# Ledger of designs, part 54: peptides against a protein of PDB entry 2AZE

Target 1, 148 residues: chain A of PDB entry 2AZE
Amino acid sequence: AQECQNLEVERQRRLERIKQKQSQLQELILQQIAFKNLVQRNRHAEQQASRPPPPNSVIHLPFIIVNTSKKTVIDCSISNDKFEYLFNFDNTFEIHDDIEVLKRMGMACGLESGSCSAEDLKMARSLVPKALEPYVTEMAQGTVGGVF
Target 2, 101 residues: chain B of PDB entry 2AZE
Amino acid sequence: GRLEGLTQDLRQLQESEQQLDHLMNICTTQLRLLSEDTDSQRLAYVTCQDLRSIADPAEQMVMVIKAPPETQLQAVDSSENFQISLKSKQGPIDVFLCPEE

## One batch from the design tools (peptide; aimed at target 1 L28 D97)

Design b1_p25_2 (made by RFdiffusion4)
Pose (drawn by RFdiffusion4):
Structure b1_p25_2 (pose): chain A 148 residues (1-148), chain B 101 residues (1-101), chain P 25 residues (1-25)
Amino acid sequence: as target 1 above (148 residues)
Amino acid sequence: as target 2 above (101 residues)
Amino acid sequence: LFANLGVSSLNSADLSGSKTFTITH
């Protein structure tokens, strides 16, 4: 019984590591797909009607987005060297990642929620190495859990 | 008995984790190659029209923050107001708005 | 490569107190 208790806590500890790692693997696959998709969308757009986009109309990764109502008062304070910043808001605001932005743009082909058309899935499968194809299929079905 | 049962479980979980680590290894390598790729980095950008389908600078205000790696972001719910604090240990941070308003 | 806050989206209406995130790439 004593030894069994030790094996059970070790088992539960491993089950927790696997569960964390599965979520990490899924997020990494989505990033790989989203980044590759964004790059190819821009590579193609730069062909159509030459001259690369003007630098001010473009935002390179990595970045963060903050949005609030157009009315919301913001108070900005900046340190000399611009290493530190402080923003006060008199209303609700939202903070979004670049990967979240790319997902909402559909760069991850709807794979973030299994919402893939046949073409979306085909696109997602082609942007990932063959060894990751089964796991992409698992993500597309939502049958990722059960903890293997 | 149960001891063998738990031992067999630990073996399944050991093999499963080795496989997951392998796939994660392949996955992070793909991401590393993308970060070392100059042409991909040059093309890894979003337009103002992109940021619109997720929040357009017509009704809502959009702020872009670009801080070097390792910088800290603290968000605060005061008794009366909201705040965002950014502290970068190395390198300056950049902040700007979107053109359409 | 990506700005990672450990959360993908954060709404201030859902906050209580303070939260500190480290930005990693």

Design b1_p25_2_s1 (made by RFdiffusion4, then SolubleMPNN; from b1_p25_2, 10 letters changed)
Fold by OpenDDE base, seed 5:
Structure b1_p25_2_s1 (fold): chain B 148 residues (1-148), chain C 101 residues (1-101), chain A 25 residues (1-25)
Amino acid sequence: as target 1 above (148 residues)
Amino acid sequence: as target 2 above (101 residues)
Amino acid sequence: LFADLGEHKINSKDLKGTKTFTIKY
């Protein structure tokens, strides 16, 4: 009885670990797809324009976005060496990392929400190594969660 | 019996985890390769148009923060205090405003 | 083009070794 109980505890521990790793893998896959898709988009755009964009017209990864209502008053304090910033808002604000921005841009092909068209899924699959394609398919179907 | 069943389950879970680890290694490697590829990094950017698609500057102000690695970001968003604090240890922080037009 | 916050044409005040800006639209 005690042995069985020990094994059940171990089983649960392993299941939880697998679940955590699945979550991590999914995020990594989304990042990979988003990054590669972004790079591909921009490469094509630059080729079409026959030049890179002006330096101050783009923001390279990594970055953080902060947005708030235009009605929000922001007091900003910056140290002389620019090592420290302090922003005080009189209303709520939002913070987004670059990955979230890319997802909202559709760079992850809707895979993050399982809202992939056939074309989106095709794109997503094309942006990962072959070994990851089955997992991408499962993500799109919302069937991730099973044990391999 | 129950013991045999549990033992078999653990074996199967081990195999599953090994497969998962393999996939994670592949994915991590791909991300590393992207980070090490100069051309990819040069092309890893968003535009003002991209940011406007997320938060319309007509209604929202958008700031972009470029900070060195290990920069500390502290945010408080409550009725009593709305604050963001940035502290870098490795260099200056750059903050940009997305133009409305 | 993105505008550097430090160079943005907004009200600013130098206070105790820092520059303080009030951003409002």
Scores: peptide ipSAE 0.104, ipTM 0.875, DockQ to the pose 0.034
OpenDDE base, seeds 1, 2, 3, 4: peptide ipSAE 0.089, 0.086, 0.088, 0.081; ipTM 0.872, 0.872, 0.870, 0.871

Design b1_p25_2_s2 (made by RFdiffusion4, then SolubleMPNN; from b1_p25_2, 8 letters changed)
Fold by OpenDDE base, seed 5:
Structure b1_p25_2_s2 (fold): chain B 148 residues (1-148), chain C 101 residues (1-101), chain A 25 residues (1-25)
Amino acid sequence: as target 1 above (148 residues)
Amino acid sequence: as target 2 above (101 residues)
Amino acid sequence: LFADLGVHRLKSSDLKGTKTFTITY
């Protein structure tokens, strides 16, 4: 019947939307963990050093990085007001946002790849509200995707 | 029957989505709180050593871009053209190189 | 190399064979 077909379409639509939201939630959790872990790391480091690092020695979030071979030739043009930049490379490059950098630094505790040690998982859980802890556990186990 | 089953599924999916929305709201709230906390933002930084650890300047050049919100970044990465264009609307863009040492 | 990072800072769209990102926070 047409009614059943319509409901099946709606069911599939909702399933896909839920899947998208699950993915978004996972990423948001990773961001939260990464940010809090970074802040915690730096706080501890500054306490141990008894001073903050020199202002020009650190890069505050947010930022984007571009990396390429040191052999890559880069031509750069900048507008007078610095509102516009143009970079020409003679070889391939990579672009990463700050979140990706934090992940690669291990700030997400390996949760992004499901490579959490027991200590990593403990850290990850400690950096989220209690309501999110079960989801963190599921992420670590690779069992995310169940219907709530 | 089939209709009843589908109807039940839709109800269950609605509940699941509501739970997801709730969790997402919690998470986004936490992120907003972090962004609004001055001390947290002061401590939200990486060092050049951090960047070197993931992209060693001995082999890779690392360029850092600090751009205002809504800045447009256009990238072309093909065999014939390798280009990045940055266009901001809200202010100047800062670009600098991460030193090797 | 570039990719759509979803909720990350870079929101991507394809225009004329190029990748265009909007930096979001």
Scores: peptide ipSAE 0.218, ipTM 0.896, DockQ to the pose 0.271
OpenDDE base, seeds 1, 2, 3, 4: peptide ipSAE 0.026, 0.030, 0.027, 0.025; ipTM 0.862, 0.861, 0.862, 0.862; seed 3 fails the geometry check

Design b1_p25_2_s3 (made by RFdiffusion4, then SolubleMPNN; from b1_p25_2, 10 letters changed)
Fold by OpenDDE base, seed 1:
Structure b1_p25_2_s3 (fold): chain B 148 residues (1-148), chain C 101 residues (1-101), chain A 25 residues (1-25)
Amino acid sequence: as target 1 above (148 residues)
Amino acid sequence: as target 2 above (101 residues)
Amino acid sequence: LFADLGVHKLDSSKLKGTKTFTIKY
């Protein structure tokens, strides 16, 4: 009985660990797809334009976005060496990391929300190594971890 | 029996976890390769048009923060306090405003 | 063609110590 109880505890621990790894893997896959898709888009655009964009016309990863209403008043203090910033807002704001921005741009092909068309899924599959394609398919179907 | 069943379950879970570890290794390797590829990093950028698709500068003020690694970001968003604090240890922080036009 | 980001960098290069200012629209 005690041995079985110990194994059940171990089983639960492993299940939780697997669940965590599944979440991590899904996020990593989304990041990979988003990055590669972004690079591919920009490469194609530059080829069509026959030139790169002006250096100050783009923002390279990594970055953080902060947005708020244009009616929001922002008080900002900056150290002389620009090592320290303090922003005070009189209303709510939003913060987004670059990955979230890419997702909202559709660079993850809607895979993050399970909203993949056939073409989106095809694109997503094409942006990962062959070994990851089955997992991408499962993500699109929402069936990841169903056998666990 | 119960013991045999649990033992079998653990073996199956071990196999599943090993498969996940393998896939994660593949994925992290790909991400490292992307980070090491100069051309990919050169092309890893967004435009103002992209940012407008997230938050329209006609209605929203959009601020872009470029900070060195390990920069601390503290944010407070409550009914009585709305604040963002940035502190870098490795270099200056750059902040940009995305104009409407 | 690419859309120009046209971002305005917050310039604090001329600041002495800590400078406070207000951004509003």
Scores: peptide ipSAE 0.029, ipTM 0.861, DockQ to the pose 0.033
OpenDDE base, seeds 2, 3, 4, 5: peptide ipSAE 0.028, 0.026, 0.025, 0.025; ipTM 0.865, 0.853, 0.863, 0.866

Design b1_p25_2_s4 (made by RFdiffusion4, then SolubleMPNN; from b1_p25_2, 7 letters changed)
Fold by OpenDDE base, seed 2:
Parts: structure tokens; C-alpha cells; sequence
Structure b1_p25_2_s4 (fold): chain B 148 residues (1-148), chain C 101 residues (1-101), chain A 25 residues (1-25)
């Protein structure tokens, strides 16, 4: 009886750990797809333009985006060495990391929401190693969550 | 019985976790390779057009923050106060304003 | 084709050993 109880606790622990790892893996896959897709897009764009973009016209990863209404008043204090910043807003703001920006740009092919077309899924599969393709398919179908 | 069933479940879960770990290792390796490829890093950028698609600078102010690794970010977004604090220990922080056009 | 983000770095003024600015539209 006590042995069964101990094993049940262990079972629940392992199930929870697997759930956490599944979430982590999905995020890693989305990052990989988004990054590779971004690189491909930019490579193609530069080839079409026959030149790279002006140096100061692009922002390289990593970065963070902060946006707020133009009516929002922002006070900013910066240390002399620029190691410390303090922003005070008089209204609400939004923060987005670079991965979220890439997702909203469609770089993850809609896989993040399971809303990808057949073409999007094809692209997503092409951007991951063969071993990850089945998991990408499951993500697209929204069927990830089971123990395999 | 119950004991046999639980024992079997644990073995199956172990195998499943090992498979997950393997997939995660593959994915992590791919991300590492991307980070080590200079050409990929050169091409890992967004444009003003991209940023405008996320938040229209005609209606909203858009700031871009470039901070060194391990920079601390603290954000408070409540009825009492709206604040962002950035603290870096590895280098200066750069902040850009996205142009409207 | 692309806007120059480099020239859009935020400016600040010195105040009590720190640089401070206010953004209004």
C-alpha cells in the first residue's frame, strides 16, 4: 500500500515534468522556425535588392519592443554610463520580446496558434530536422499533449 | 494489480521523457548552430516595416531596446504606476525610437 | 526602402548626474 502510494507520487511528478518539457520543446521549435524563416526572408530580400540594407536601417536580434499611445507622456532617466534606464509612463504600455515580434510577423508560420495553412506547415517542416517533423505536425493539429 | 500497473506506467514515462530529451537536444543543437553561424547572425534582423506591422507608429510610439545579455528588466503596469526599469551589468543599453515614416 | 533607425536614438539631458528626457506628442 505504501509502495503504491510512493509510486503514484512519482508518477505524478514525472507527468508534470514531461508536461513542462513539452512546453519548452514547443517554444524551442517555434524559435528555430522563426529564426530560420527570418534569415531566409532577409537573404532573399537582399538578393532581390542586389545589396544589403543600410546599416542603420535594421535592428538585429536580440531586442525588446515597447509601445504605447502617442498621447502617453514618457519620462526617462539614464545613467551616465547607460547601464541603467528608468521609464515612467502616465498610461499603460506594452512590451514584446523579439520572439513575439517574429511570431506576429508570421515567421513561425502560424504554428504558435495551430492556425497554419498547408503551405505554412510545409514551410515549417522544411525548417526543422527530420526528427522534429512529427512534432511540428502535432503542433499544427493541436494534438500535442499526450505521452508518446 | 495496482503495483504492476504503476510500475509499467513509470517505465513508459521514462521512455517518453527520454524521447523528449532527445528532441530537445536536437532543437537546442540547431539553435546553437544558428548562433554560431556569422552569416545567419548578420541576417537575423527586423526592419522598420516589420515593426510598423506590430505597432503602427502613426498611432503609437514604438521604442526598440538593445540590451546586453542578462540585463534585468522590471515592468510595472498598474493603475498606481506605469514603469520600466533596465539594469545592465555587461555594457551600455541602446534605445531607439521607431520613425513614423 | 528602409528607414534609418540609427539616427533615432533617444536623446537626453543631464540632471543630477543622470540624463533625463520627456517624450510628448
Amino acid sequence: as target 1 above (148 residues)
Amino acid sequence: as target 2 above (101 residues)
Amino acid sequence: LFADLGVHKLNSSDLTGTKTFTITY
Scores: peptide ipSAE 0.055, ipTM 0.868, DockQ to the pose 0.035
OpenDDE base, seeds 1, 3, 4, 5: peptide ipSAE 0.026, 0.023, 0.029, 0.024; ipTM 0.859, 0.855, 0.865, 0.861

Design b1_p25_3 (made by RFdiffusion4)
Pose (drawn by RFdiffusion4):
Structure b1_p25_3 (pose): chain A 148 residues (1-148), chain B 101 residues (1-101), chain P 25 residues (1-25)
Amino acid sequence: as target 1 above (148 residues)
Amino acid sequence: as target 2 above (101 residues)
Amino acid sequence: SEKVLLETTITNEYGFANVPSLKTS
């Protein structure tokens, strides 16, 4: 019974590591797909009607987005060297990551929620190495859990 | 008995984790190659029209923050106001708005 | 009185900021 208790806690410890690692693997696959999709969208757009986009109309990764109502008062304070910043808000605001932005743009082909058309899925499968194809299929079905 | 049952479970979980680590290894390698790729980095950008479909600078205000790696972001819910604090240990941070308003 | 909503480190790992999305209420 004593030895069984030790094996059970070790088992539960491993089950927690696998559960964490599965979510990490899924997020990494989505990033791989989203980044590759964004790059190819821009590579193709730069062909259509030549001259690369003006530098001010473009934002390179990595970045963070903050949005609030147009009315919301914001108070900005900056350190000399611009290493430190402080913003005060008199209303609700939202913070979004670039990967979240790319997902909402559909760059991950709806795979973030299994919302893939046949073309979306085909696109997602082609942007990932063959060894990751089964796991992409698992993500597309939502049958990722059960903890293998 | 149960001891063999738990031992068999530990073996299944060991093999499963080795497989997961392998796939993660392949996955992070793909991401590393993308980061080392100059042409991809040059093309890894979003337009103002992109940031629109997720929050357009017509009704809502959009702020872009670009801080070097390792910088800290603290968000606070005061008794009366909201705040975002950014502290970069190395390198300056950049902040700007979107053109359409 | 203050309540920390989010405290995170911006890693910029693999070209991504890796900041959890936050919406205030």

Design b1_p25_3_s1 (made by RFdiffusion4, then SolubleMPNN; from b1_p25_3, 7 letters changed)
Fold by OpenDDE base, seed 5:
Structure b1_p25_3_s1 (fold): chain B 148 residues (1-148), chain C 101 residues (1-101), chain A 25 residues (1-25)
Amino acid sequence: as target 1 above (148 residues)
Amino acid sequence: as target 2 above (101 residues)
Amino acid sequence: SEKILLDTTIKNEFLFSNVPSLKTK
């Protein structure tokens, strides 16, 4: 009947919304893990070195990365006030945000691809509040997607 | 019956979504706390070695872009045009090159 | 220890009226 059809439509709508929220949550978790892991790494490194790194030797978040072949010719135009930049490349380029960089650095412990070792998973779990640990486990197992 | 089943499903989905919302709130709170913690922000950096692990400067030219919030980035990557345009409204943009050595 | 600095800043010398070509070596 029409009533059942309406409920089925609503059911599907809610399922899709949940799916979207799951995706958002996973990304947020990955960001949290990556950030905390990065901070932890750097804190440890500075402690071992007994000093912070030189200011110009590091890039603080946020940032983006652009890379291209070293053979690529780049024409760069900059406004006087540095508010505007224009780059023209003669070949393809790649753009990566800081989160992607952190993921590729392994700061998300491989959780982003579901390729976590036991040690990686342990680290990931340690970097989130207890309430999120089960979800991290599910992410590692690739079992996210079920209904709570 | 079918109606009862669907009704129950919707109720269960509501509970599931509420759980998700709770988890998301926890997560967003954690990220906010990180952004507000001065020490964490001071330690939120990558090194040249880190960047080289992503793209080797021996083979790749690597630029780092630091831009104010809400900076517009427009990229075109096609056979006829390869372009990146940056437009800031809140301050100057800084662009750095990752040294090869 | 190798001193590596990410301070190779693209100078604001390349105005829109004069488009330079950049190529890292």
Scores: peptide ipSAE 0.021, ipTM 0.859, DockQ to the pose 0.029
OpenDDE base, seeds 1, 2, 3, 4: peptide ipSAE 0.018, 0.020, 0.018, 0.019; ipTM 0.859, 0.862, 0.860, 0.858; seeds 2, 4 fail the geometry check

Design b1_p25_3_s2 (made by RFdiffusion4, then SolubleMPNN; from b1_p25_3 with E7D Y14F G15L F16A A17S S25T)
Fold by OpenDDE base, seed 1:
Structure b1_p25_3_s2 (fold): chain B 148 residues (1-148), chain C 101 residues (1-101), chain A 25 residues (1-25)
Amino acid sequence: as target 1 above (148 residues)
Amino acid sequence: as target 2 above (101 residues)
Amino acid sequence: SEKVLLDTTITNEFLASNVPSLKTT
């Protein structure tokens, strides 16, 4: 019946929307864990050192990194007011945002790749509100979306 | 019947989506709180050692770009053109090099 | 005293017709 067809279309639409929201939620959770873990690490380090690091020894979020071979030649132009930059490379380069950097640092506890040890998972759970803990567990197990 | 089954599916999907929305609200609230917490922002930093763990300065040149919000970044990475363009409207852009230890 | 690790800022004059070269090695 036409009614059933309409409902099937709606079902598919909802499934796609849920899939998108699941992806967004997972990314948000990873960001939260990464940020809190970074802050916690640095707080502990500063407490151990009994002082903050020198101002020019750290880079605060947000930032972007660019990396390329040390053999790469870079032509760089900078406006007088430093509002404009132009870089020309003679070979390939990579660009990474700060979140990706934090993930690679292990700040997301390996949750982004499902590579969590028991201790990593415990840490990840401790860095989110209680309501999010079950979802963190599902992410670690790779069972997110199992109800669909 | 078929109609009953589809109706039940839609009801379950609605409940699942509502749950996701709730969890997302919780998560976005936490992120907002982090952005509003001065101490957290003070502690939200990486070191050169951290950057070396991503790309070893012994083998890779590593630049760090600090730019005001809404800065335009254009990148081209092809066999014939390798370029990055930065344009800020809110202030100066800072570009740092991570030194080799 | 802790070592300053991120203190090197890239600076080059912007030229519309020419781009200064920077060696990464």
Scores: peptide ipSAE 0.023, ipTM 0.862, DockQ to the pose 0.028
OpenDDE base, seeds 2, 3, 4, 5: peptide ipSAE 0.017, 0.019, 0.020, 0.022; ipTM 0.851, 0.860, 0.856, 0.863; seeds 3, 5 fail the geometry check

Design b1_p25_3_s3 (made by RFdiffusion4, then SolubleMPNN; from b1_p25_3 with E7D G15L A17S S21N S25K)
Fold by OpenDDE base, seed 5:
Structure b1_p25_3_s3 (fold): chain B 148 residues (1-148), chain C 101 residues (1-101), chain A 25 residues (1-25)
Amino acid sequence: as target 1 above (148 residues)
Amino acid sequence: as target 2 above (101 residues)
Amino acid sequence: SEKVLLDTTITNEYLFSNVPNLKTK
């Protein structure tokens, strides 16, 4: 009947919304893990070095990376106030945000691809509040997607 | 019956979503705390070595863009046009080159 | 002291009025 059809539509709507929220949560978890892991790494490194790195030897978040072949010719235009930049390339380029860079660095412990070793998973779990640990486990197992 | 089943499903989905919302709130809170922690922000950096691990400057030219919040980035990557446009409204943009060595 | 590794920047030489081609070596 029409009533059942309406409820089925609503059911599907809610399922899709949950799916979207799951995706958002996973990304947030990955960001949290990546950030905390990065901070932890750098804290340890600075402690070992007994000093912070020189200011111009590091890039603080947030940032964007653009890379292209070293053979690529780039025409760059900059406004006087540096509010505007225009880059023209003669070949393809890639853009990566800082989160992607951190993931590729392994800061998310391979959780982003579900390729976590036992040690990676242990690290990932240690970098989130207890309430999120089960979800991290599910992410590592690739079992996220079920209904709570 | 079918109606009762669907009704129960919706109730269960509501509970599931509430659980998700709770987890998301926890996660967003953690990220906010990180953003507000001065020491964490000071330590939130990558090195040239890190960037080289992503794209080797021996083979790739690597630029780092530091832009104020809400900076507009427009990219075109096609056979006829390869372009990146940056427009900031809140301050100057800094662009760095990662050295090869 | 540790070498400055990320200090190479695009300078004001690349302003609209005078923009050379950029190619990293």
Scores: peptide ipSAE 0.023, ipTM 0.859, DockQ to the pose 0.028
OpenDDE base, seeds 1, 2, 3, 4: peptide ipSAE 0.022, 0.019, 0.019, 0.022; ipTM 0.859, 0.859, 0.858, 0.860; seed 3 fails the geometry check

Design b1_p25_3_s4 (made by RFdiffusion4, then SolubleMPNN; from b1_p25_3 with E7D G15L A17S S21N S25T)
Fold by OpenDDE base, seed 2:
Structure b1_p25_3_s4 (fold): chain B 148 residues (1-148), chain C 101 residues (1-101), chain A 25 residues (1-25)
Amino acid sequence: as target 1 above (148 residues)
Amino acid sequence: as target 2 above (101 residues)
Amino acid sequence: SEKVLLDTTITNEYLFSNVPNLKTT
């Protein structure tokens, strides 16, 4: 009885760990797709323009975006060495990391919400190694973890 | 029956986890390759147009934060306090305002 | 209250210079 109880505890631990890893894997896949798609987009755009954009006109990853109403008053305190920042707002704000920005740009092909078209899915599959294609398909169908 | 069933379940879960680990290793490798590719790094950027599609500078003030790895960010968004704190240990932080068209 | 540590796989070498720096007080 005690042995069975111990194994049941272990089983639950493994299930939780697997669930966590599934989430991590999905995020890694989305990041890979988003990054590769972004690079591909920009490469194509630069080729069409026959030149790269001005160096100071683009924002390279990584970055974070903070947005708030133009009416929001912001007080900013910066340390002398610029190692520390403190922003005080008089109203609500939003924070978006670069990955989230890429997702909202459509760089993850809508895979993040399982709302990708057939063409989007085709693109997503083309941006990952062959071994990951089945998982991408499962993500698109919302069937990840069905084998457990 | 119960013991052998649990034992079998654990073996199956182990195999499943191994598969996940393998896939994660593949992903990690791909991301590493991207980070090591100079051309990919050069092309890993967004434009002002991209940012406007996320938050229109005509309606929203948009700040871009460039910070070193492992920079700590603390955000409080409540009825009583709206605050963002940034603390870097590896270098200076840069903050820019996106222009409106 | 949310706490996030910035982490990235892709490094950058450039700063966005075509936009004004945040005014500080």
Scores: peptide ipSAE 0.042, ipTM 0.861, DockQ to the pose 0.078
OpenDDE base, seeds 1, 3, 4, 5: peptide ipSAE 0.017, 0.026, 0.022, 0.021; ipTM 0.856, 0.859, 0.857, 0.853

Design b1_p25_4 (made by RFdiffusion4)
Pose (drawn by RFdiffusion4):
Structure b1_p25_4 (pose): chain A 148 residues (1-148), chain B 101 residues (1-101), chain P 25 residues (1-25)
Amino acid sequence: as target 1 above (148 residues)
Amino acid sequence: as target 2 above (101 residues)
Amino acid sequence: MFTSEQSFLATLKNSLFATFDVEYL
């Protein structure tokens, strides 16, 4: 019974590591797909009607987004060297990652929620190495859990 | 008995984790190659029209933050106000708005 | 997505993407 207790806690410790790693693997696959999709969208757009986009109308990754109501008062304080910043808000604001932005743009082909059309899924499968194809299929069905 | 049952479980979980690590390894390698790729980095950007479909600078205000790696972001819910603090240990941080308003 | 009602501290592991390593307060 004593030895069995030790094996059970070890088993539960491993089950926790696998659960964490599955979520990480899924997020990494979505990033790989989203980044590759964004790059190919821009590579194609730069063909159509030549001259690359003006530098001010473009934002390179990585970045963060903060949005609040147009009325919301913001108070900005900056350190000399611009290493430190402080913002005060008199209302609710939202913070979004670039990957979340790319997902909402549909760059991950709806795979973040299994919301893929046949074309979306085909696109997602082609942007990932063959060894990752089964796991992409698992993500598309939502049958990722059960903890293998 | 149960001891063999737990031992068999530990073997399944060991093999499963080795497989997951392998796939993660392939996955992070793909991301590393993308980061080392100059043409991809040059093309890894979003337009103002992109940031619109997720929050347009017509009704809502949109702020873009670009801080070097390892910088800290603290968000605070005071008794009366909200705050975001950014502390970069190395390198300056950049902040700007979106053109359409 | 993070809302103003949340209090936390995050260390940004910026690479291809801004990765948040979040500690809730």

Design b1_p25_4_s1 (made by RFdiffusion4, then SolubleMPNN; from b1_p25_4, 12 letters changed)
Fold by OpenDDE base, seed 5:
Structure b1_p25_4_s1 (fold): chain B 148 residues (1-148), chain C 101 residues (1-101), chain A 25 residues (1-25)
Amino acid sequence: as target 1 above (148 residues)
Amino acid sequence: as target 2 above (101 residues)
Amino acid sequence: MISSSESFLATLDVGLFSKFNITYL
């Protein structure tokens, strides 16, 4: 009886660990797709424009974004060496990391929400190694974890 | 029996986790390769137009922060203050506004 | 998305992407 209980605890532990790894893998896949898709987009755009964009007109990864209403009053204090910043807002603000920005741009092909069209899914699959394609399909279908 | 069933489950879970680990290794390797590819890094950018599509500067201001690794970021929501604090140890932090065009 | 309505302390992991490693929330 106690042996069975111990095994049940271990089973649950393993299931939880697998679940956590699944979440991590999904995020890694989304990062890969989003990054490659972004690069592909920009490569094509630069080819059509026959030149790179001005260096100060683009924001390279990695970055983070802070946005707030244009009516928000912001007080900013910066150290002389620019090692420290302090921003005080009189209203709410939002912070977004770069991957979230890319997702909102559609760079993850809607895979992040399982809202892939057929074309989106085709694109997503094309941006990962062959071994990851089945998992991408599962993500799109919302059936991740079915194998475990 | 119950014991046999649990034992079988654990074996299956072990196999599943091994497969998962393999996939994670593949994915992590791909990301590392991307980080090492100079052309990919050169092309890994967004434009102000991209940012405007997410947060319209007509309604919101967009601030871009590029900070060194291990930078501390504190966001505070209090009755009196909405605050963001940035502290870097490895170098200067670059902050700029995405202009409205 | 992280709103000002959520207070937190994080260390920025800067690699291919930026990642917030929350130390306090």
Scores: peptide ipSAE 0.435, ipTM 0.910, DockQ to the pose 0.869
OpenDDE base, seeds 1, 2, 3, 4: peptide ipSAE 0.420, 0.434, 0.418, 0.419; ipTM 0.908, 0.908, 0.909, 0.908

